# Ledger of designs, part 277: peptides against a protein of PDB entry 8OXM

Target 1, 371 residues: chain A of PDB entry 8OXM
Amino acid sequence: FKAEFRLAGGVNLPKIIDCVGSDGKERRQLVKGRDDLRQDAVMQQVFQMCNTLLQRNTETRKRKLTICTYKVVPLSQRSGVLEWCTGTVPIGEFLVNNEDGAHKRYRPNDFSAFQCQKKMMEVQKKSFEEKYEVFMDVCQNFQPVFRYFCMEKFLDPAIWFEKRLAYTRSVATSSIVGYILGLGDRHVQNILINEQSAELVHIDLGVAFEQGKILPTPETVPFRLTRDIVDGMGITGVEGVFRRCCEKTMEVMRNSQETLLTIVEVLLYDPLFDWTMNPLKALYLQQRPEDETELHPTLNADDQECKRNLSDIDQSFNKVAERVLMRLQEKLKGVEEGTVLSVGGQVNLLIQQAIDPKNLSRLFPGWKAWV

## One batch from the design tools (peptide; made by RFdiffusion4, then SolubleMPNN)

Design b2_p25_6_s1 (from b2_p25_6, 16 letters changed)
Fold by OpenDDE base, seed 5:
Structure b2_p25_6_s1 (fold): chain B 371 residues (1-371), chain A 25 residues (1-25)
Amino acid sequence: as target 1 above (371 residues)
Amino acid sequence: SEAKKKAEEEFRKRLAEKIAAELAG
């Protein structure tokens, strides 16, 4: 283990540690807290299942639709190592790094990432109308640059085109599967990009089954499809390859309803899989960067064993689990807002919801909806 | 401590077996 660590963003401030193996190979590892590792490990197994379903279908197999997965290795009772995908970078590190982010390099006259965040924090407690107006001003003065990721990494035009397609397919697959599973907290530090494949790696899978909707500032988008995410797809944006890959992924998910429901039911009723949102986790996820200085590191999630009376917890838990299963069944039937939609209709609704500036302006400022 | 680690391994095993069964059908 090298003595130097880098902080990756997210709940337990996961430490990136470079390790030299006994084989002399350098391996980057992510060290997280115990509870995060269990949630990540379970969700990685669900993603592996989804990948198997996608490989069985001819249309999704031809498009090489897959979710990138990583290994979770428990080290101790309170810590574990994620086998980090070597050659990945957080999209936030590339886009909005304080020193040399792509926005600063390619758009030096735009607002800084800090100015954008400050403007959105100032309106955090204001009306939806005020949030929308400030978000539109921020977006006008902070133009997308994520197209430059593939241009910097892939100098050959044929390779560049292939990698841009791989990126677009990865966004589509992870967006639809993430929506079906109700994956939240998709901020720019929880999404990595592979510098060799241009595929996305989703980390910090602790907000699942739409638990992001019960946060103090509810999540208002089905997945991250912000302006930089779209800019990485090139001139067609969400049209063509992205839309078709979403539709083909959604078709496989809807045709696998029984398998998906059975597996999620097992997970929801497993006492070792804590998927429920608690007030401390909610406070942590939506804490202000300015308030990070005052919350002493002594909020060990271990010490507040709130002895909630076991009996009232079990009845409330079962009702939440039943509601999650019911909503999953609705999604897999194409039921949106009380209406049964076709695969194309459902995918279109989800894309429109994800790109709507009104929905994006209502997100917690830490989610960075303008990136 | 060991009981909690064993329970996590049994959970992962049971989940993998269920995923494999649903995928084999």
Scores: peptide ipSAE 0.016, ipTM 0.457, DockQ to the pose 0.022
Fold by OpenDDE base, seed 3:
Structure b2_p25_6_s1 (fold): chain B 371 residues (1-371), chain A 25 residues (1-25)
Amino acid sequence: as target 1 above (371 residues)
Amino acid sequence: SEAKKKAEEEFRKRLAEKIAAELAG
């Protein structure tokens, strides 16, 4: 280990540590200090399985549909080393990093990222109508710029075109796989982009199996398909390549129903895999600036033995696990709101839900739905 | 504890074996 470390941005202050391997190669490692890296490790194994299913299918293999994975080495329940993908940047860092962000550079007369955040925080406790109106005003005065990522990184037109396709495929694959697994907390700091491949890397997989829907401010979108995410696809937006890649990914997932259910069932009933939402995790994910004062660090390591008292908690847990499995089975059958949909119908519904400004306006302001 | 670490290693092994079995079928 080098004696020097860098702080990555974010509430958990992840430490970037440069490690020299036994092979003499320097590897940058991200040390997260409070996240359950076991959940990340388990979800990476599920993603690797999904990638194997996608490689077996000729249509998805030809399209090179993969969800990007990273190595997770959990050190403890609360600490671990992530192999940091060298040459990745959080999409939020590129888009909204202070004065150097792409929004400020390309749209200097638009609202600042801070002004947008402030406006949405002011209406956080207001009606859905008031949230929608303010969200539409924010969106009008904060126009998407993520198209410039590929234009800045890939100056050759042929390379630029291929990288834009790689990006669009990565968004499609991760969106559908993420929806099937009920992956939440898809804010702009939990999605990295590789500066060489233009593929997305999803990190912080601590909200899965639709547990984002039981947050104090529930998640109202199936995946992140915000205006900047769409702008990165170019002129066709969600049409053409993105839609077709979503449909082909969904087809493989639906045709792999038994394998997916069997694996998720094992994970849900594993006593070491804490996928359930707890009040402390909910508070952490949706912490308000006003709530910072009372979270004294007296969360002694011992009190998070929520002793699953074996009798009444087991029945409630089993009912939640059964509900998650039933909902996963419904998704894999194309059952949405009690109706059986075709792959194209299901993908269309999910796209419409993800881009609906009424759904986006209801999200927690920290999710930054206007980006 | 060393016991929790061993149980977690054994779980990861069982999960990898189960994933490998489902992928071999």
Scores: peptide ipSAE 0.008, ipTM 0.384, DockQ to the pose 0.022
Fold by OpenDDE base, seed 2:
Structure b2_p25_6_s1 (fold): chain B 371 residues (1-371), chain A 25 residues (1-25)
Amino acid sequence: as target 1 above (371 residues)
Amino acid sequence: SEAKKKAEEEFRKRLAEKIAAELAG
C-alpha cells in the first residue's frame, strides 16, 4: 500500500488506495467502508456469465456487446477492495456534481442541479400530477448535455464516432441485462463511464431482482434511459443502434432461459447473498439530505445479525424467491403485463417505460430522473 | 468470523463451479 490515498467522489467517499500486487503491478483499489461488496461480487459473476452468453452468439459477438465488469475482492461484510476502474468517472460527476459540470458549462442559464433537486424534493410527497408538472418544468429548464462527453474526450471525428457507438452499445447491453436481473438504484453516481472506451461501468449492485420496486418510493423504470443518457447516443437517440443492440441482447437472454433461471435460483437460495430489501437499506437508499447527518457511524457490524428468526421468515423468504423466479421466467418468455411479446415488442415496451416522463417524475429525487 | 469467511469462500467456489457447469452444457 502507498501511504497516500485519494477520495473518490460520491456519497460514500470511497478511499482510492494505490497497491502494488504480488505481481509487481500497481493497482488502484477502491476501499468502500460501508457497502456490502458481496452483492457486487456476485452480480459481477452474473455479468461475466451474461458476457459469455453474448460472446457465444454471432450477432452479439459481432457487435461486441458486453457489460463492463470489475474485480471485487470482499475483505469483510462491510469492507472490500474494488479494483478501481482506472480512467472512469461517475456520469453524475461529469454532468452535475462538480462546479464545472457539463450542465453548468454548456447550459449556464438553465436551472442549477441544486435548483432541480430542490424543486423535485418539494413535490416528493405530492400527487403524481404535481410531480409530473414540476418534472416537466425542471426538464424544460435543464436541457441534456451528455453529447459533450464524447466530444470533449475524442477530438478525432472517426474515433469520436466509434466511441459514441461503443457508448450506445454499452447502454443497450447493460440496460437489457440489468432489466433481466432486475437491477435498481441506477442513479448517476452508480454509473461510471470509461474515459478511454466510452463504455459504462455499473457499480453498487445491491438493488437486484426488482427489489427497487418495494422501496418506499418504488422504481418505475426498467433501467436508466434519461435525457442525458439518450443525448450521449447522439442524434439517433434510442433508434437504430441502441434499439438493435437491445433486441439482440434480449434475444440472447431469452434463448438462454434455462441457464439464467438455474443461476438465479442458486443465487436466490444462497444464505450468504442478501439480495432482499431490508428497512435499513431502504432508509439508506432514500434518505433525505437532511437525514444524512444522524446516521451515526456506530451501527456496529455485529447488530446486523438480524437473526433470521428461522421459521416464519423462511416461508416468507421462499415465497419472495419463488416470485422473483416466476417474474424472471416471464421476462425471459417475453411476458409483459400478461401479454407475450416478441423481442422487438418487449424491447419497445421497455424503452417506452424508461423514457416516459410520467414514470420518471415518480422516481425518488435522489435518482435525479431529469439528468 | 473465520468460519463465516470459509463458508463464504466455499460457497463462492461452488457457485462458480455451478456457473461453469451450466456454461459448459
Scores: peptide ipSAE 0.008, ipTM 0.382, DockQ to the pose 0.023
Fold by OpenDDE base, seed 4:
Structure b2_p25_6_s1 (fold): chain B 371 residues (1-371), chain A 25 residues (1-25)
Amino acid sequence: as target 1 above (371 residues)
Amino acid sequence: SEAKKKAEEEFRKRLAEKIAAELAG
């Protein structure tokens, strides 16, 4: 281990450590000290399966549809080492870094990221109408700039075009698979972009199976498709390549219904895989910056001795697992709001839900839906 | 505990075997 570490952004201040292997190769490692990396490890295995399904299908293989995966080695319930994807940057770091963020560089007269966050936090307890109005004002004064990522990194026009397509395919694949697995909205620090491939890497998979819908501020989008995410696709936005890649991914997922249900069932009923939302996890995910001072680290892991009667926990757990499986089956059948949709109809509904400013304005302000 | 670590390794193994079986069909 090198003595120097970098802090990755986020509440847990994950440490990026450069490790020299016995082979003399430097490997970046992200050390998370507070999060259960078991969920990430399990979800990476599910993504590897999804990639295998996508590689077997000629249409998705031809389009090179894949989810980028990383190695997770959980060390404990609250600590682990993840293989940091060398040559990746958080989208949030590129876009809204305080010093040299792309918004500040390309749009110096727009609101600062801090001003946007402050405005949305001020209306957090207000009506949905007031949230929508302030979100629209923020969006008007904070214009998307993520198109410049590929333009800065890929100076050759042919390479630039290829990398923009790789990005668009990566967003499409991760959006549809993320929807099927119920990952919901993804914080901009939990989406990495590879500086060489322009593909996305999703980290911190602590919300799955639509558990984001039971947060104090429930998620209102099926996946992250914010204005900057769309701007990275270029002038066509969500139309053309993105839509077609979503449809082809959804076709593979729906045609793999039995395999997906069987695997998710095994995961949901495994007592070692804690996917359920708990109050502490909910508080952590939606904590206010002002409340950081009073949460003393003394939430000892040992108070698992809440001897809540095993019987009542098991019945409540089984009912949640059954509902998750039922909803997964509905998604894989194209059942949305009680209506059976075609693949194209389902993908269209999901895209419209994800880009709707009314849905985006209702998200937790900490997740920065204006980015 | 070592027992939890072993159980987590056995789970990851069973999951990998299950994924491999579903992919072999």
Scores: peptide ipSAE 0.017, ipTM 0.449, DockQ to the pose 0.023

Design b2_p25_6_s2 (from b2_p25_6, 15 letters changed)
Fold by OpenDDE base, seed 5:
Structure b2_p25_6_s2 (fold): chain B 371 residues (1-371), chain A 25 residues (1-25)
Amino acid sequence: as target 1 above (371 residues)
Amino acid sequence: DEERRRAEEEFRKRLAERRQAELLG
């Protein structure tokens, strides 16, 4: 190990360390503390299985549809080593960094990222109508710039076009796989972009199986398909390549129903895999900036073993697990709101739900739905 | 071929927009 470390940005201040392997290769590693990396490790295994299914199908293989994965080695319940994705940046860091974010560079007369966040926090306790009006004002004065990511990195037009296609395919694959698994908490710091491949890497996989819908502010979108995410696809936006890649991914998932149900069933009943939302986790994920000053909870989560009767916990857990499996089966059959949809119909509904400004305006302000 | 032509036109347009933004910033 080298004696020097770098801090990665974020609340938990993860340490980037350089390690020389027994093969003489330098490898960058992220040491993350205070997070349950077991959830990330399990979800990476599920993504690898989804990638195996996508590689078996000729249409998805020809399109190179894959979800990017990283190695996770959990060391304890609160510590582990991540393979650091060398040459990745959080999309939030590129877009809305306070010093040199792309919004500030390309749209200096628009609202600042701070002004947008402040406006949405002021209406957080207001009606859905008031939230919608303020969200539309924010969106009008905060125009998308994510198109410039590929244009900054890829100066050759042919390379630029191929990288924009790789980005669009990565968004499509991760959006559909993420929807099937009920992946939540897709804020701009939990999505990395590879500066060489233009592919996305999803991190912090602790909100799965639609547990984002039971947060104090429930998640109202199936995946992140915000204006900047769409702007990165180019002039066609969600039409053409993105839609076709979503449909082909959904087709493979639906045709693999038995395999996916069996895998998820094993994971839901794994006593080592805590996927359920708890009140402390919900508070942490939706903490208000005003509450950050007083609640440094030393998450000494050790003492509040509220000995809820083991029997009542187990019965409640089994009912939640059964409901998750039932909802997964519905998704894989194309059942949405009690109606059976075709692959094209289901994908269209999900796209419309994800881009609807009414759904986006209802999200927790920390999710940054205007980016 | 037509999709590539449209993409090259888009690239040229966006490159002009970028240069204009870099001159105004």
Scores: peptide ipSAE 0.132, ipTM 0.769, DockQ to the pose 0.012
Fold by OpenDDE base, seed 4:
Structure b2_p25_6_s2 (fold): chain B 371 residues (1-371), chain A 25 residues (1-25)
Amino acid sequence: as target 1 above (371 residues)
Amino acid sequence: DEERRRAEEEFRKRLAERRQAELLG
């Protein structure tokens, strides 16, 4: 280990440590000191299994449909080492986090990311109609620019095309698998893009099994398919390659129903895997940037009181787990809103739900659904 | 049933191997 560390941005100030392997190669490690990495570790295993299923199928294998995975080593419930996704950047960093973000560079006269966030925060507690109107105004004045990622990184047109295709395939695979696993919407900081492959890496997998639907501001999309995500696919958007890759991924998932149900059942009932939403986690996930200053909870509250009502907690837990399994089974059967859909019908519904401005306008403003 | 059981066993095995690697690392 090098004695020097870098801080990665964010509330938990994760430390990037350079490690020299026994092979003499330097590897960056992200040390998180406050996050439970067990969920990430478990979800990486599930992704590896999904990748195995996708590699077994000829159509998905030919399309190279995979979810990018990273190594997670949880050291404790609150600490772990991540293999830092070297050569990746958060899509949010590229798009909006910096003053030199792509939106500012390519659309200097559009609303700033801050103006967009402010406008959407002002209507956060308002009607769905008011949220929709403001979201449409924001969208009109904040035009997508993520197409420029591949254009900046890949100057050769043939390479650019192949990388944009790799991106589109990665979005499709992660979207469908993410839907099946109930990952929901993903914050723009929690989606990394590989600067060499143009593939996405999903990090911070703290919401799974549709637990995003029980957040104070419930998720309204099956996966993140915002305007910038779509813009990165190029002129065809969600049509053509993306749709076909979603369909082929969904075919594999549906045909692997028993395997996926078994895996998820084991995970849901693993006493060491806390996938349930808790109020503190909900608060953290939907914390306002303004509220970052006040909530130093002095975590000196004694561990003792959580032991008492185990029986009622167990019954409630089991009912939630059963509901998750039932919903997973429905998804894998193509049951949407009480109707059995074909793969194409299901994928179409999911795409429409994910891109619907009405659904996007209802998302938590902190997750920047306009990006 | 048998494929399900094998998938469960493979998953549990991978989970155990990874937990063991995480504990030894």
Scores: peptide ipSAE 0.008, ipTM 0.309, DockQ to the pose 0.022
Fold by OpenDDE base, seed 3:
Structure b2_p25_6_s2 (fold): chain B 371 residues (1-371), chain A 25 residues (1-25)
Amino acid sequence: as target 1 above (371 residues)
Amino acid sequence: DEERRRAEEEFRKRLAERRQAELLG
């Protein structure tokens, strides 16, 4: 290990450390000190399995549909080492960096990222109608710019076109697989983009199996398909390549139902894989500036509530696990809102849900649904 | 092929717009 470390951006201030391997190669590693990286490690294994399924199918293989994976070494329940994704940047850093973000550079007369966040925070406790109106005002005055990512990095038109296709395929694959696994917390700092491949790397996989729906502010979208995400696809947006790649990914997932159910069942009952949402995790993910002042740990919450009989905890856990498996089976059958949909119908519903301003306006302001 | 041609034309247009913005900023 080198004696020097760098801070990565973000709320958790993860430490980037340089490690020299036994092979003499320097490797950057991200050390997270507060997150259970076992969830990330398990979800990376699930993504590797999904990639194997996608490579077996001729149509998805020809389209090079893959989820970018990274190495995770969990060290403890509270610490671990991530392989630092060298040559990646958080999409949030590119888009909404305070000094030189793409929104500021390309749209200097639009609202600042801070103004947008402030407006949405002011209505956080308001009605859905008021949230929608303010979200539409924010969106009108904060126009998408993510098309410029590929245009900045790839100056050759043919290379640019290929990279924009790689981006669109990466969004499609990760969106559908993320939906099947119920992956939440897809804020702009948890999605990295590779500056060479234009592929996405999803990090911080701690909200899975639709546990984002039981947050104090429930998640209302199946995946991140915000205006900047769509703008990065170019003029076709969610149509053409994106839709076709979603459909082909969903087809492979639905045809792999038995394999996916068996894997997820093993994971749900793994005592080392804490996928359940707990109140502390929920507070951490949706921490309000107002709540920072009251979280004096009054250590005096009596140990009495933890003595719910092991039997009642186990029965409650099993009922949650069974519901997760049942919902996964429904998704893999194309059952949405009690109706069996075709692959195209299911993908269309998911796209419409993900782009609906009413759903986006209801998200926690920290998710930055206007980006 | 036609989608590629249109995309390359779009790229050239937007690259020209960007270069013009970088010259004015």
Scores: peptide ipSAE 0.028, ipTM 0.611, DockQ to the pose 0.012
Fold by OpenDDE base, seed 1:
Structure b2_p25_6_s2 (fold): chain B 371 residues (1-371), chain A 25 residues (1-25)
Amino acid sequence: as target 1 above (371 residues)
Amino acid sequence: DEERRRAEEEFRKRLAERRQAELLG
């Protein structure tokens, strides 16, 4: 281990540690403290299973549809070592989270990321109509720039085209599998892009099975398909390659219904896998910058094991698990709002829901739906 | 092939626009 560490940023201040292996190779490791890395580890196993299903199907295999996975070694309930995704950057860092962000570089006359966030926070408690109007104003004055990622990294036109295709396929696969697993919208820091492959890596999988819909500001999109995510696909946007890859992924998921239900059922009832949303986790995920000052570290997590009767906890848990399984079965049957849809119809509905500015305007402002 | 050609033309155009922006800012 090197004596030096870097902070990756974020609330939990994860430490990037450079480790020299017994082979003499340097490996970066992310040491997350206070996060339940077991959820990430379990979700990586589910992604590996989805990848196995996608590789068995000829149409998805030919398209190289995969979800990028990373190694998680949980050391405890609250600590573990992630294999740091070397050669990846958070899309949020590239776009908005530094002074050299692509929005500032390519659109210097647009609103700053801070101005956009401020405007959306000011309307956070207002009507859906007011949120929509302000979101549209923000979107007019904050134009997408994520196309420049591939153009900066890949100067050869033929390489650039292939990498943009790899990106589009990665977004499609992760969007559909993310929808099936109920991952929902993903914070811009929780989506990494590989600087060599242009593929996405999803990290921090602490919201699954549509638990994002029970947050104080409920999620309104099936997956992150914001304007910058779409801009990275190039001129066709969500049409052509993206749509076709979504449909082929959804076909494989629907045809694997029994396998997916069995796996998710085992996971939902695993006593070591805490997927349920709790109030503290909800507050953490949607914490306002103003609320950061009042959470003094004195929440001793130890004392308020309120003896909730084991029976009432178990009944409430079982009802939530049954509801999750029922909704998963509906998704895998193509049942949306009580109607059975074809794969193309279901994928179309999901795309329309994900890009609808009315849905995007209702998201938690901290997740930056305008990016 | 035609989609690739159009994409390569778009890339060249946008690369030129970027270089112009970098020269003006």
Scores: peptide ipSAE 0.024, ipTM 0.502, DockQ to the pose 0.012

